# Peptides against a protein of PDB entry 7AE7, part 158

Target 1, 321 residues: chain A of PDB entry 7AE7
Amino acid sequence: KVYKDLREFLEVLEQEGQLIRVKEEVNPEPDIAAAGRAAANLGKNQPAVFFEKIKGYKYSVVTNVHGSWQNHALMLGLDKNTSTKDQFYELNRRWDKFPVPPNVVKREAAPCKENVIDKDINLFEILPLYRINEQDGGFYISKASVVTADPEYPDDFNKLNVGTYRIQVKDRDRVGIQALAMHDIAVQLEKAEAENKPLPIAITIGNNPLVTFMASTPVGYNQNEYEFVGALQDGVPMDIVKSDLYDHLYVPAGSEVVLEGHIIPRVRTVEGPFGEFPGSYSGARLQCEVKIDRITHRTNPIFENLYLGIPWTEIDYLMAL

## One batch from the design tools (peptide; made by RFdiffusion4, then SolubleMPNN)

Design b2_p20_4_s4 (from b2_p20_4, 9 letters changed)
Fold by OpenDDE base, seed 2:
Structure b2_p20_4_s4 (fold): chain B 321 residues (1-321), chain A 20 residues (1-20)
Amino acid sequence: as target 1 above (321 residues)
Amino acid sequence: MLAEATREPDLSVEGKPIPD
């Protein structure tokens, strides 16, 4: 099976008994993190946790989407009881199909374009933000697929990068992003900052699970993660759409939320601390600042965020591959 | 909510374990 978006995957997780639906209203803190920890304690069959109602917010949250080998098997369209060995075999078999170019769909065909916010941007109106760990320095967007391009070669689709980065919410329309020197985004940012230019960025939230997987998987600088998604879909292209602000940035057509903006050149602000794997807080550091200039989103967008906590968290499954 | 996003970070937690 191939999934067009997060919603199709969540439906399968629920059908397969790999999703817990919390229907009662919860507090953002501590209930979301507490329920994630409780789900992790269920052992090998760790389900996703979907929160329908969050106090003080309009929209829903889902966590632990990739948080088990069963969920990973289902992501690959396999039986949930497929062995880890057979999952790796199938992953490797499909990897050899690279590249599988994505389909560029029209704006009118892209669910991520159903709603637009281009003024009075407030992230708190769109995302049910919460502290993942009790002593986090703020609210984090921890499972975004971040799209950037090479500013020297903006039209080179092979240099389009889709990566996962630590993102702290700093204001209504600002986020901090951790762009480490080893990441492709840091190479692109260095080029932009050399000319004192903003780096265009699209922060995409709530994607096809293979997009999130590939955004967390290091690939070559001249390899497009979307072309690997098509390979991992056994040769079925994924659907992408042009961003609203930038002709050279493409986002998953099915994204729940797309934050379009720019990294402010040569600006660094305090970000952190954040509770990371393996279960300790990273320190606060000066990190890049992103201005959000436009939001597009699906009607009733789902905020997908990482579960972080006790070992064998969702990040362990994403990185173990 | 915004006040929590913009609060001064507690630097004393660096390297401390996340409570279980």
Scores: peptide ipSAE 0.106, ipTM 0.734, DockQ to the pose 0.746
Fold by OpenDDE base, seed 3:
Order: C-alpha cells, then sequence, then structure tokens
Structure b2_p20_4_s4 (fold): chain B 321 residues (1-321), chain A 20 residues (1-20)
C-alpha cells in the first residue's frame, strides 16, 4: 500500500483499529495533550487520536500518527502485526532503491492548492493551535516538513532539503524556527544571511506519512528526501508540486497546509521553553524568525502535530528505524 | 489566542521533567 497523503493513511489507521476518533468538542488545553499522553502510555498498539471539534477553532487536529510499531508497519504498507525486525528488513531493502525521483504534478492536480490565503495572514484561523505541554513557551508546530534550498544552487534538486524543525508560533504571520548548526537548513541560512538575503521557506503540515518519516531522518546534504520517499514506497514516485512563491521550492502535492514565506535575515527572537523528546523542558533561546507570506491548504485541513512527553512517544518511533 | 501564544514563559522550567 502506498499513500498519496495524510488522509489516505488516516483511513487505513482507522480501518485497522489504530485511530481513535474524538467526536465531542474538546478544549485545546489540556484535552489534546492529555489524550496524546494517554494514547502514548498504553505501552502497546498506541493509536492515532483524531479530534474532530476543538473549542474556538474551525478545523481538526490529529496526533500520535506515527505513535506505534503498528502504525509504523502500516506506514510501510505492511501488516500492522509485522515485527520490528521485519519492518527494519523491509525498510533497508527499499532504501537501496534510492533514488526514486518524484513526479512533479500540475498545480490544478495538487490538493494542497485547493485554497489560497495571500492577505491578512492569520495562522490561528487555519491551525487549531495549542500547548503540547503546559509549560511550553507557546504554541508549537512540531511535525512540519520544512522545505528549503541552497541559495547558491537553487536549481540543484539534490540540495533541496526537507527537514523537521521545532516551530513556535510568534504572531499571526510569524513563527520562530529552531535551525541548529548541525541541520542542513542552517547551512542554507548561513549562505543567505552572509548576503543579508531572506531564505525562502515552505513549511508543510499534514503529509504522506513517509514524507514526515524522511523529514525526520538525517540524509546527506546532496540527497533529496523526496527521492527516498519514492524508494520507501517500493519504487513508486511521490507527487510534488511547485510552491506558489518560489520556482525552486517543491512541496508534497497532498499537504494539508503549506505555509510559504522566508526566514528574515539576521533577526533572532526568543523561542521556548519547550517540552522535548527526552521528557524535559528546553530553555528559551534566540532563534530564527519566519515571515509567512502565503498559505495554501486543502479544504477542511487537518492539523497534524506531535505529542511529546516522557519516552517512549511518537518521535521515538520516527527515529527508531 | 495570540495573547496566550505570546504570554511570558516560565523560564524556571528549563531541565525540569514533563509531568506524566
Amino acid sequence: as target 1 above (321 residues)
Amino acid sequence: MLAEATREPDLSVEGKPIPD
């Protein structure tokens, strides 16, 4: 089984009994985090949790999508009861198919382009934002696949980076992003900032589960994560589409939400604290700031976000293989 | 919503465990 988008994966999770649908209206805090924690603490068969109705918001949230070995098996299109050993074997077998170049689809064929917001940007209208943990310094987007390119080689597709970074919402059209020196995005940002230029960015939310997996998996600077997604799909190319603002940035065609903008050069603002994957809070640090200039989204977009807490949580499954 | 997103954080939580 290959998935085009998050929705196809959520359908399979629900069919396999690996998704809990919460139909009653919940409070963003503490209910989403509490349910995510409860799901993670089951110790086995941890389901995704889908919140249909969130007080004060229009759209839905899903958490814990990658939160179990069963969900991980299903992500690979395997039987949910496939052993961790066999999942690892199959992943490695498919990894050797790299590179599998993606299909570039037309704009009209990309679900992420169904709706456009290009003025009066307000992230709170499109994303049901909440604190993942009570003492988080703000609202975080914790499961985005962030697309950037090398500003010296914008047409080199092999240098297109798709990574997962901690993102704090700072304003209606501003987010803080943690771009550490070891991340490929930091190399690209350094080049842009050397010239005092913005770094073009597309923050994609709610993707094909293998896109999210690869965005969380370190690869070489000259390797494209989309070409690994095709490999992990057993040789089936994934679908990407050109971003609206930038000719050199491509986003997953099926993304629920795409935030297009730029990292503001040589600006640093306070970000954090945040409850991290080891189960402890990080401190506040000066981090990069992104201006959001355009949003594209699917009709009734699903906000996919991580739950993070005391291990073992969803992020541990994303990093385990 | 924005006011809650931008409230002053408690910086004393650095290194403290996330409650179960």
Scores: peptide ipSAE 0.358, ipTM 0.888, DockQ to the pose 0.817
Fold by OpenDDE base, seed 1:
Structure b2_p20_4_s4 (fold): chain B 321 residues (1-321), chain A 20 residues (1-20)
Amino acid sequence: as target 1 above (321 residues)
Amino acid sequence: MLAEATREPDLSVEGKPIPD
């Protein structure tokens, strides 16, 4: 089984009994985090949790999508009861198929392009933002696949980076991003900042589960995560589409939300604290800031976000393979 | 909502465990 988007995966999770649908209206805090924690604490067969109605917001949230070995098996299109050993075996077998180049689809064929916001940007109108943990310094987008390129080689598709980074919402149209020196985005940002230029960025939310997986998996600087997604799809290419603002950035065609903008050069603002994957709060630090210039989104976009807490949580499963 | 997103953080939580 190959998934075009998050919605196809959520459908399979629900069919397999790996998704809890919360139909009643919930409060963003503490209800989303409480349910995410409860799901993580089940110890086995941890389901995704889908919140249909969130007080004060128009759209839905899903958490814990990758939050179990069963969900990982299903992500690979395997039987949900496939052993961890067999999942590793299959992952390694498929990894050898790299590279599998993605299909570039037309704008009109990309679900992420159904709606456009190019003025009066307000993230709160599109994303049901909440505090993942009570003591988080703000609202986080914790499960985005962030697309950047090498500003010296913008046309080199092998240098296109798709990574997962900690993102704090800072304003209606601004987010803080943690670009650590060990990440490919930091190399690209350094090049842009050396010339005092903005770094083009596309922050993609609610993707094909293998995109999210690969965005969380370190690869070589000259390796494209989308080409690994195709490998992990057992040789089936994924679909990408050109970003609206930048000719050199490609986003997953099926993304629920795409935030297009730029990292502001040589600007650092306070970000954090945040409850991190070790189950403890990080401190506040000066981090990069992104200006959001354009949003594209699917109709009734689903905000996919992590629950983070004491291990094992969804992020531990994302990092385990 | 925006006011809560931009409130002054409690820095005293650094290194503390996330509550169960």
Scores: peptide ipSAE 0.276, ipTM 0.804, DockQ to the pose 0.810
Fold by OpenDDE base, seed 5:
Structure b2_p20_4_s4 (fold): chain B 321 residues (1-321), chain A 20 residues (1-20)
Amino acid sequence: as target 1 above (321 residues)
Amino acid sequence: MLAEATREPDLSVEGKPIPD
C-alpha cells in the first residue's frame, strides 16, 4: 500500500484500529497534550489521536501519527503486526531503490492548492495552534516538512532539502525556526545571509507519512528526500507540485497546509523554551524568523503535529528507523 | 490566541523535565 497523502494514511490507521477519533469539542490546552500523553501511555500499540473539534478553531488536529511500531508498519504498507526486525529489513531493502524521482503534477491536480490565502495572513485561522507542553514558550509546529533550496544552485533538484525543524509561531504571519548548523537548511541559509538575501521556504504540514519520515531522516546534502520517499514506496514515485511563490521549490502535492515565505536575512528573535525529545525543556535562544507570504491548503485542513513528552514518543519512533 | 502564543515564557524551565 502506498499513500498519496495524510488522509489516506489516517483512513488506514482508523481501519486498522490505530487511530482514536475524538469527536467531542476539546480545549486546545490542555486536552490535546493530555490525550497525546494518554495515547503514548497505552503501551506498544499507541494509536494516532484525531481531534475533530478544537474550541476556538475551525479545523482538526492529529497527533501521534508515527507513534508506534504498528503505525510504522502501516506507513510502509505492511501488516500492522510486522515485527520491528522485518520493518527494518524492508526499509533497508527499499532504501536501495534510491533514487526514485517524484512526479511533478500540475497545480490543478494538487490537493494542497485547493485554497489560497495571499493577503491578511493569519496562521490561527488555518492551524489549531496549542502548546504541546504546558511550559512551552509558545505554539509549535513540530512536524512540518520544510522545503528549501540551495540559493547558489536553485535549479539543482538534488540540493532541494526537505527537513523537520522546530517552528514556533511568533505572529499571525511569522514563525521562528530552529536551523542548527548541523542541518542542511543552515547551509542554505548561510549562503543567502552572506548576500543579505531572504531564503525562500515552504513549510508543509500534514503530508504522506513517508515524507514526514524522510524529512526527519538525515540524508546527504546532494540527496533529495522525495527520491527516498519513492524508494520507500517500493519504487512508486511520490507526487510533488511547484510552490506558488518559487519556481525552484516543490512541495508534496497532498500537503494539508503549505506555508510559503522566506527566512528574513540576518534577523534573530527569541524562540523557546520547548519540551524536547529527551523529555526536558530546552532554553530560549535567538533563532531565525520566517515571514509567511502565502498559504495554500486543502479544504478542511488537518493540522498534523507531534506529541512530545517523556520518551518514547512518536519522535523516538521517527528516529528509530 | 495570539496573545497566548506570544506571552512571556517562563525561562526557568530550561533543563527541567517535562511533567508526566
Scores: peptide ipSAE 0.315, ipTM 0.864, DockQ to the pose 0.806

Design b2_p20_5_s1 (from b2_p20_5, 11 letters changed)
Fold by OpenDDE base, seed 4:
Structure b2_p20_5_s1 (fold): chain B 321 residues (1-321), chain A 20 residues (1-20)
Amino acid sequence: as target 1 above (321 residues)
Amino acid sequence: SLAALIQEQLAKNEKIKAES
């Protein structure tokens, strides 16, 4: 099975008994994190946790979407009981199908374009933000697929980067992004900053699970993650759509939320701390700042966010495959 | 309680897993 979006995947997770639906209103803190920990105590068969109602927010949150080998099997469209070995075998087999170019769909055909916010942007109205860990220095968007291009080669689709980065909410329309030197985004940012230019960016939230997987998987600088998504879909192209602000940026057509904006050149602000690993926090650092200029989103957008708790977190699964 | 709701839903999920 191939998934067009997060919603199709969540439906399958629920059908397969790999999703917990919390229908009672929860407090963003500490209930989301507490529920995530409770789900994690189920061991190797950890379900996703879907929070339908969050106090003070309009929309829902889902966590732990990639939080088990069963969820990974289902992501690959395999039986939920597929062994880790067979999952790796199938992953490798499909990897060799690269490249599978995506389909570019029209704006009108892209669910991520159902709603537009281009003024009075407030991230808190769209995303039910909460502290993932008790000691976090703020609210994080931890499972976004961030789209950037090479500013020297903006029309080179092979240099289009889709990556996962730590993103701290800084204001209603601003986020900090951790762009480390080892990330492709850092190379692109360096080129933009050399000319004192903004780097165009699209931060996409709530994607096809293979997009999220590939955004977390290192690939070559001249390799497009969307072409790997098509490979991992066993040769079925994924659907992408042009961003609203930039002709050279393409986002997943089915994204729940797309934050379009730019990295402000040569500006660094304090970001962190964040609990990247259980019991460990990365220190506060000076990081890049993104101005959000436009939001597109599906009606009743689902905020997919990372669960961080005990070992065998989503990060461990995302890195293990 | 949230904990009780989670446990109830977990039990339902295990039933679904066993029936699938």
Scores: peptide ipSAE 0.021, ipTM 0.565, DockQ to the pose 0.019
Fold by OpenDDE base, seed 5:
Structure b2_p20_5_s1 (fold): chain B 321 residues (1-321), chain A 20 residues (1-20)
Amino acid sequence: as target 1 above (321 residues)
Amino acid sequence: SLAALIQEQLAKNEKIKAES
């Protein structure tokens, strides 16, 4: 089975008993994290947790989407009881199908384009932001697939990078992004900053689970993550759409939320702390700042965010591959 | 020190903002 978007995957998770739906209104803090911890205590078969109603917010949150081997099997369109060995075998088999070029769909065919905000941007109106860990220095977007291009070769689709980075919300229309030197985005940013130019960016939230997986999987600088998504879909292309602001950036057509903007050149602001691992906080650092210039989103967008709590975390599953 | 690096970067940020 192939999924067009997060919603199709969540439907399957629910059908397979791998999604808990919380219908009662919850407090963003501490209830989301507490419920995530409770789900983690269910052992190896940890479900996703979908919060329909969050106090003070209009939209929903889903966590722990990749938080189990069952969810991972389902992501691959396999039986939820597929062994880890067989999942790895299938993953490797499909990996060899690279490249599978994505389909570029028209704007009108892309669900992520249903709504547009290009004025008076306020991230808090679109995303039910909360502290993932009690001691976090702010609100984090921890499961975004961030799209950037090589500013020297903006039309080279093979250099289009889709990665997962730590993103702290800094203001209504500003986020900090941790672009480490080991990340492909850092190479692209360095090129932009050398010319004192902004780096175009699209921060995509709530994607096809294989997009999120590939964004979290290191690939070569000249390899497009979307072409791996097609490979992992067993040769079925994924759907992408051109960003609204940039001709050279393509986003998943089914994204729940797309934050389009730019990394401000040479600006660094304090970011953190963040509890990346249980009991371990990465300290505050100077990080890049992104200005959000446009938001596109699906109607009633789902904020997919990472569950961080008791090991095994979603990161452990995303990195174990 | 980290504090000195922060102060230096803040000064750079203000300069960038003033030039924009």
Scores: peptide ipSAE 0.000, ipTM 0.215, DockQ to the pose 0.052
Fold by OpenDDE base, seed 3:
Structure b2_p20_5_s1 (fold): chain B 321 residues (1-321), chain A 20 residues (1-20)
Amino acid sequence: as target 1 above (321 residues)
Amino acid sequence: SLAALIQEQLAKNEKIKAES
């Protein structure tokens, strides 16, 4: 089984009983985080939690999508009861199929292009934002697949980076991004900042689960994460589409939300604190700032966000493989 | 509580799985 988007995966999770649908209206705080913790406490077979209605918001939230070995097996299109050993075997077998180049689809064929916001941008209108932890310094987007390119080689598809970074919402059209020196995005940003140029960026939310998996998996600077997604799909190419603002950036065709903008050169603003682990907060730091210039989104977009709780957390499953 | 609701829904899902 191959998934084109998050919705196809959520459908399979629900069919397999690996998704809980919360139909009652919830408060964004503390109910979403409390529900995530409750799901984590159910043991080894943690389901995704889908919140249909969030008080004060128009759209839905899903958490803990990658939050179990069963969900991970299903992500690979395997039986949910496939052993961890067999999942690793299959993952390794498919990894050897790299590279599998993606299909570039037309704009009209890309679900992420159904709606466009290019003025009066307000992230709070499109994303049901909430504090993941009570002491967080703000709202975080924690499962975005962030697309950037090498500004010296913008047409080199092998240098296109799709990574996962901690993103704090700063304003209606501003986010802070944690770009550590070890990340490929930091190399690309350094090149842009050397010339005092903005770094083009597309922050994609609610993707094919293998895109999210590969965005969280370190690969070589000259390796494209989309080509690994095709490998992990057992040789089936994934679908990508050109970004609206940049000819050199491609986003997953099925993304729920795409935030297109730029990292402001040589600007650093306070980001954090964030509770990466229960009772452990990373301090406030100066981080990069992104201006959002355009949003494209699916109709009734689903905000996929990370569940953070007591291990095994969703991040543990994303990093364990 | 939301936790109780989730547990109830999980129990329902397990029952559906057992009946399928």
Scores: peptide ipSAE 0.022, ipTM 0.537, DockQ to the pose 0.019
Fold by OpenDDE base, seed 2:
Structure b2_p20_5_s1 (fold): chain B 321 residues (1-321), chain A 20 residues (1-20)
Amino acid sequence: as target 1 above (321 residues)
Amino acid sequence: SLAALIQEQLAKNEKIKAES
């Protein structure tokens, strides 16, 4: 089975008993994090947790989407009881199909384009933001697939990068992004900053689970993550659409929310602390700042965010494959 | 509590898994 978007995957997770739906209104803090911890205590079969109603917010949250080997099996379109060994075998088999170029769909065919916000941007109106950990220095977007291009070769599709980075919300229309020197985004940012130019960026939230998986998987600088998604879909291309602001940036057609903007050149602001691991916090650092210039989103967008509960975090599963 | 609601839903999910 291949998934076009997060919603199709969540439907399968629910059918397979790998999703908990919380229908009662919850407080964003501490209830979301507490619920995640409660789900993690269930042992090896941790379900996704879908919160339909968040107090003070209009939209829903889902966490722990990749939080178990069963969820990973289902992501690959396998039986939920497929062994880790067989999952790895299938991943390796499909990996050899790279590259599988994505389909570029028309704007009118892309669900991520259903709604547009181009003025009075307020992230708090679109995303039910909460602290993932009690001691976090702010609200984080932790499962975004961030799209950037090489400023020197913006039309080279092979240099289009889709990565996962720690993103702290700083204001209604501003986020901090942790671009470490080892990340492809840091190479691209360095080129832009050398010329004192903004780096175009699209922060995509709530994607096809294989997009989120590939965004967390290191690939070569000249390899496009979308072409690996097609490979991991056993040769079925994924659907992408051109961003609204930038002709050279493509986003998943099915993204729940797309934050389009730019990294402000040579600006660094305080970011953190963040609980990257249970009981372990990365200290405050000076990090890049993104201005959000446009939002596109699906009707009733789902905010997919990372679960960092004890004893196993969602990131442990994302990094294990 | 939210924890209790989650546990109840988990029990329902396990039942669905057993019936499928």
Scores: peptide ipSAE 0.021, ipTM 0.511, DockQ to the pose 0.019

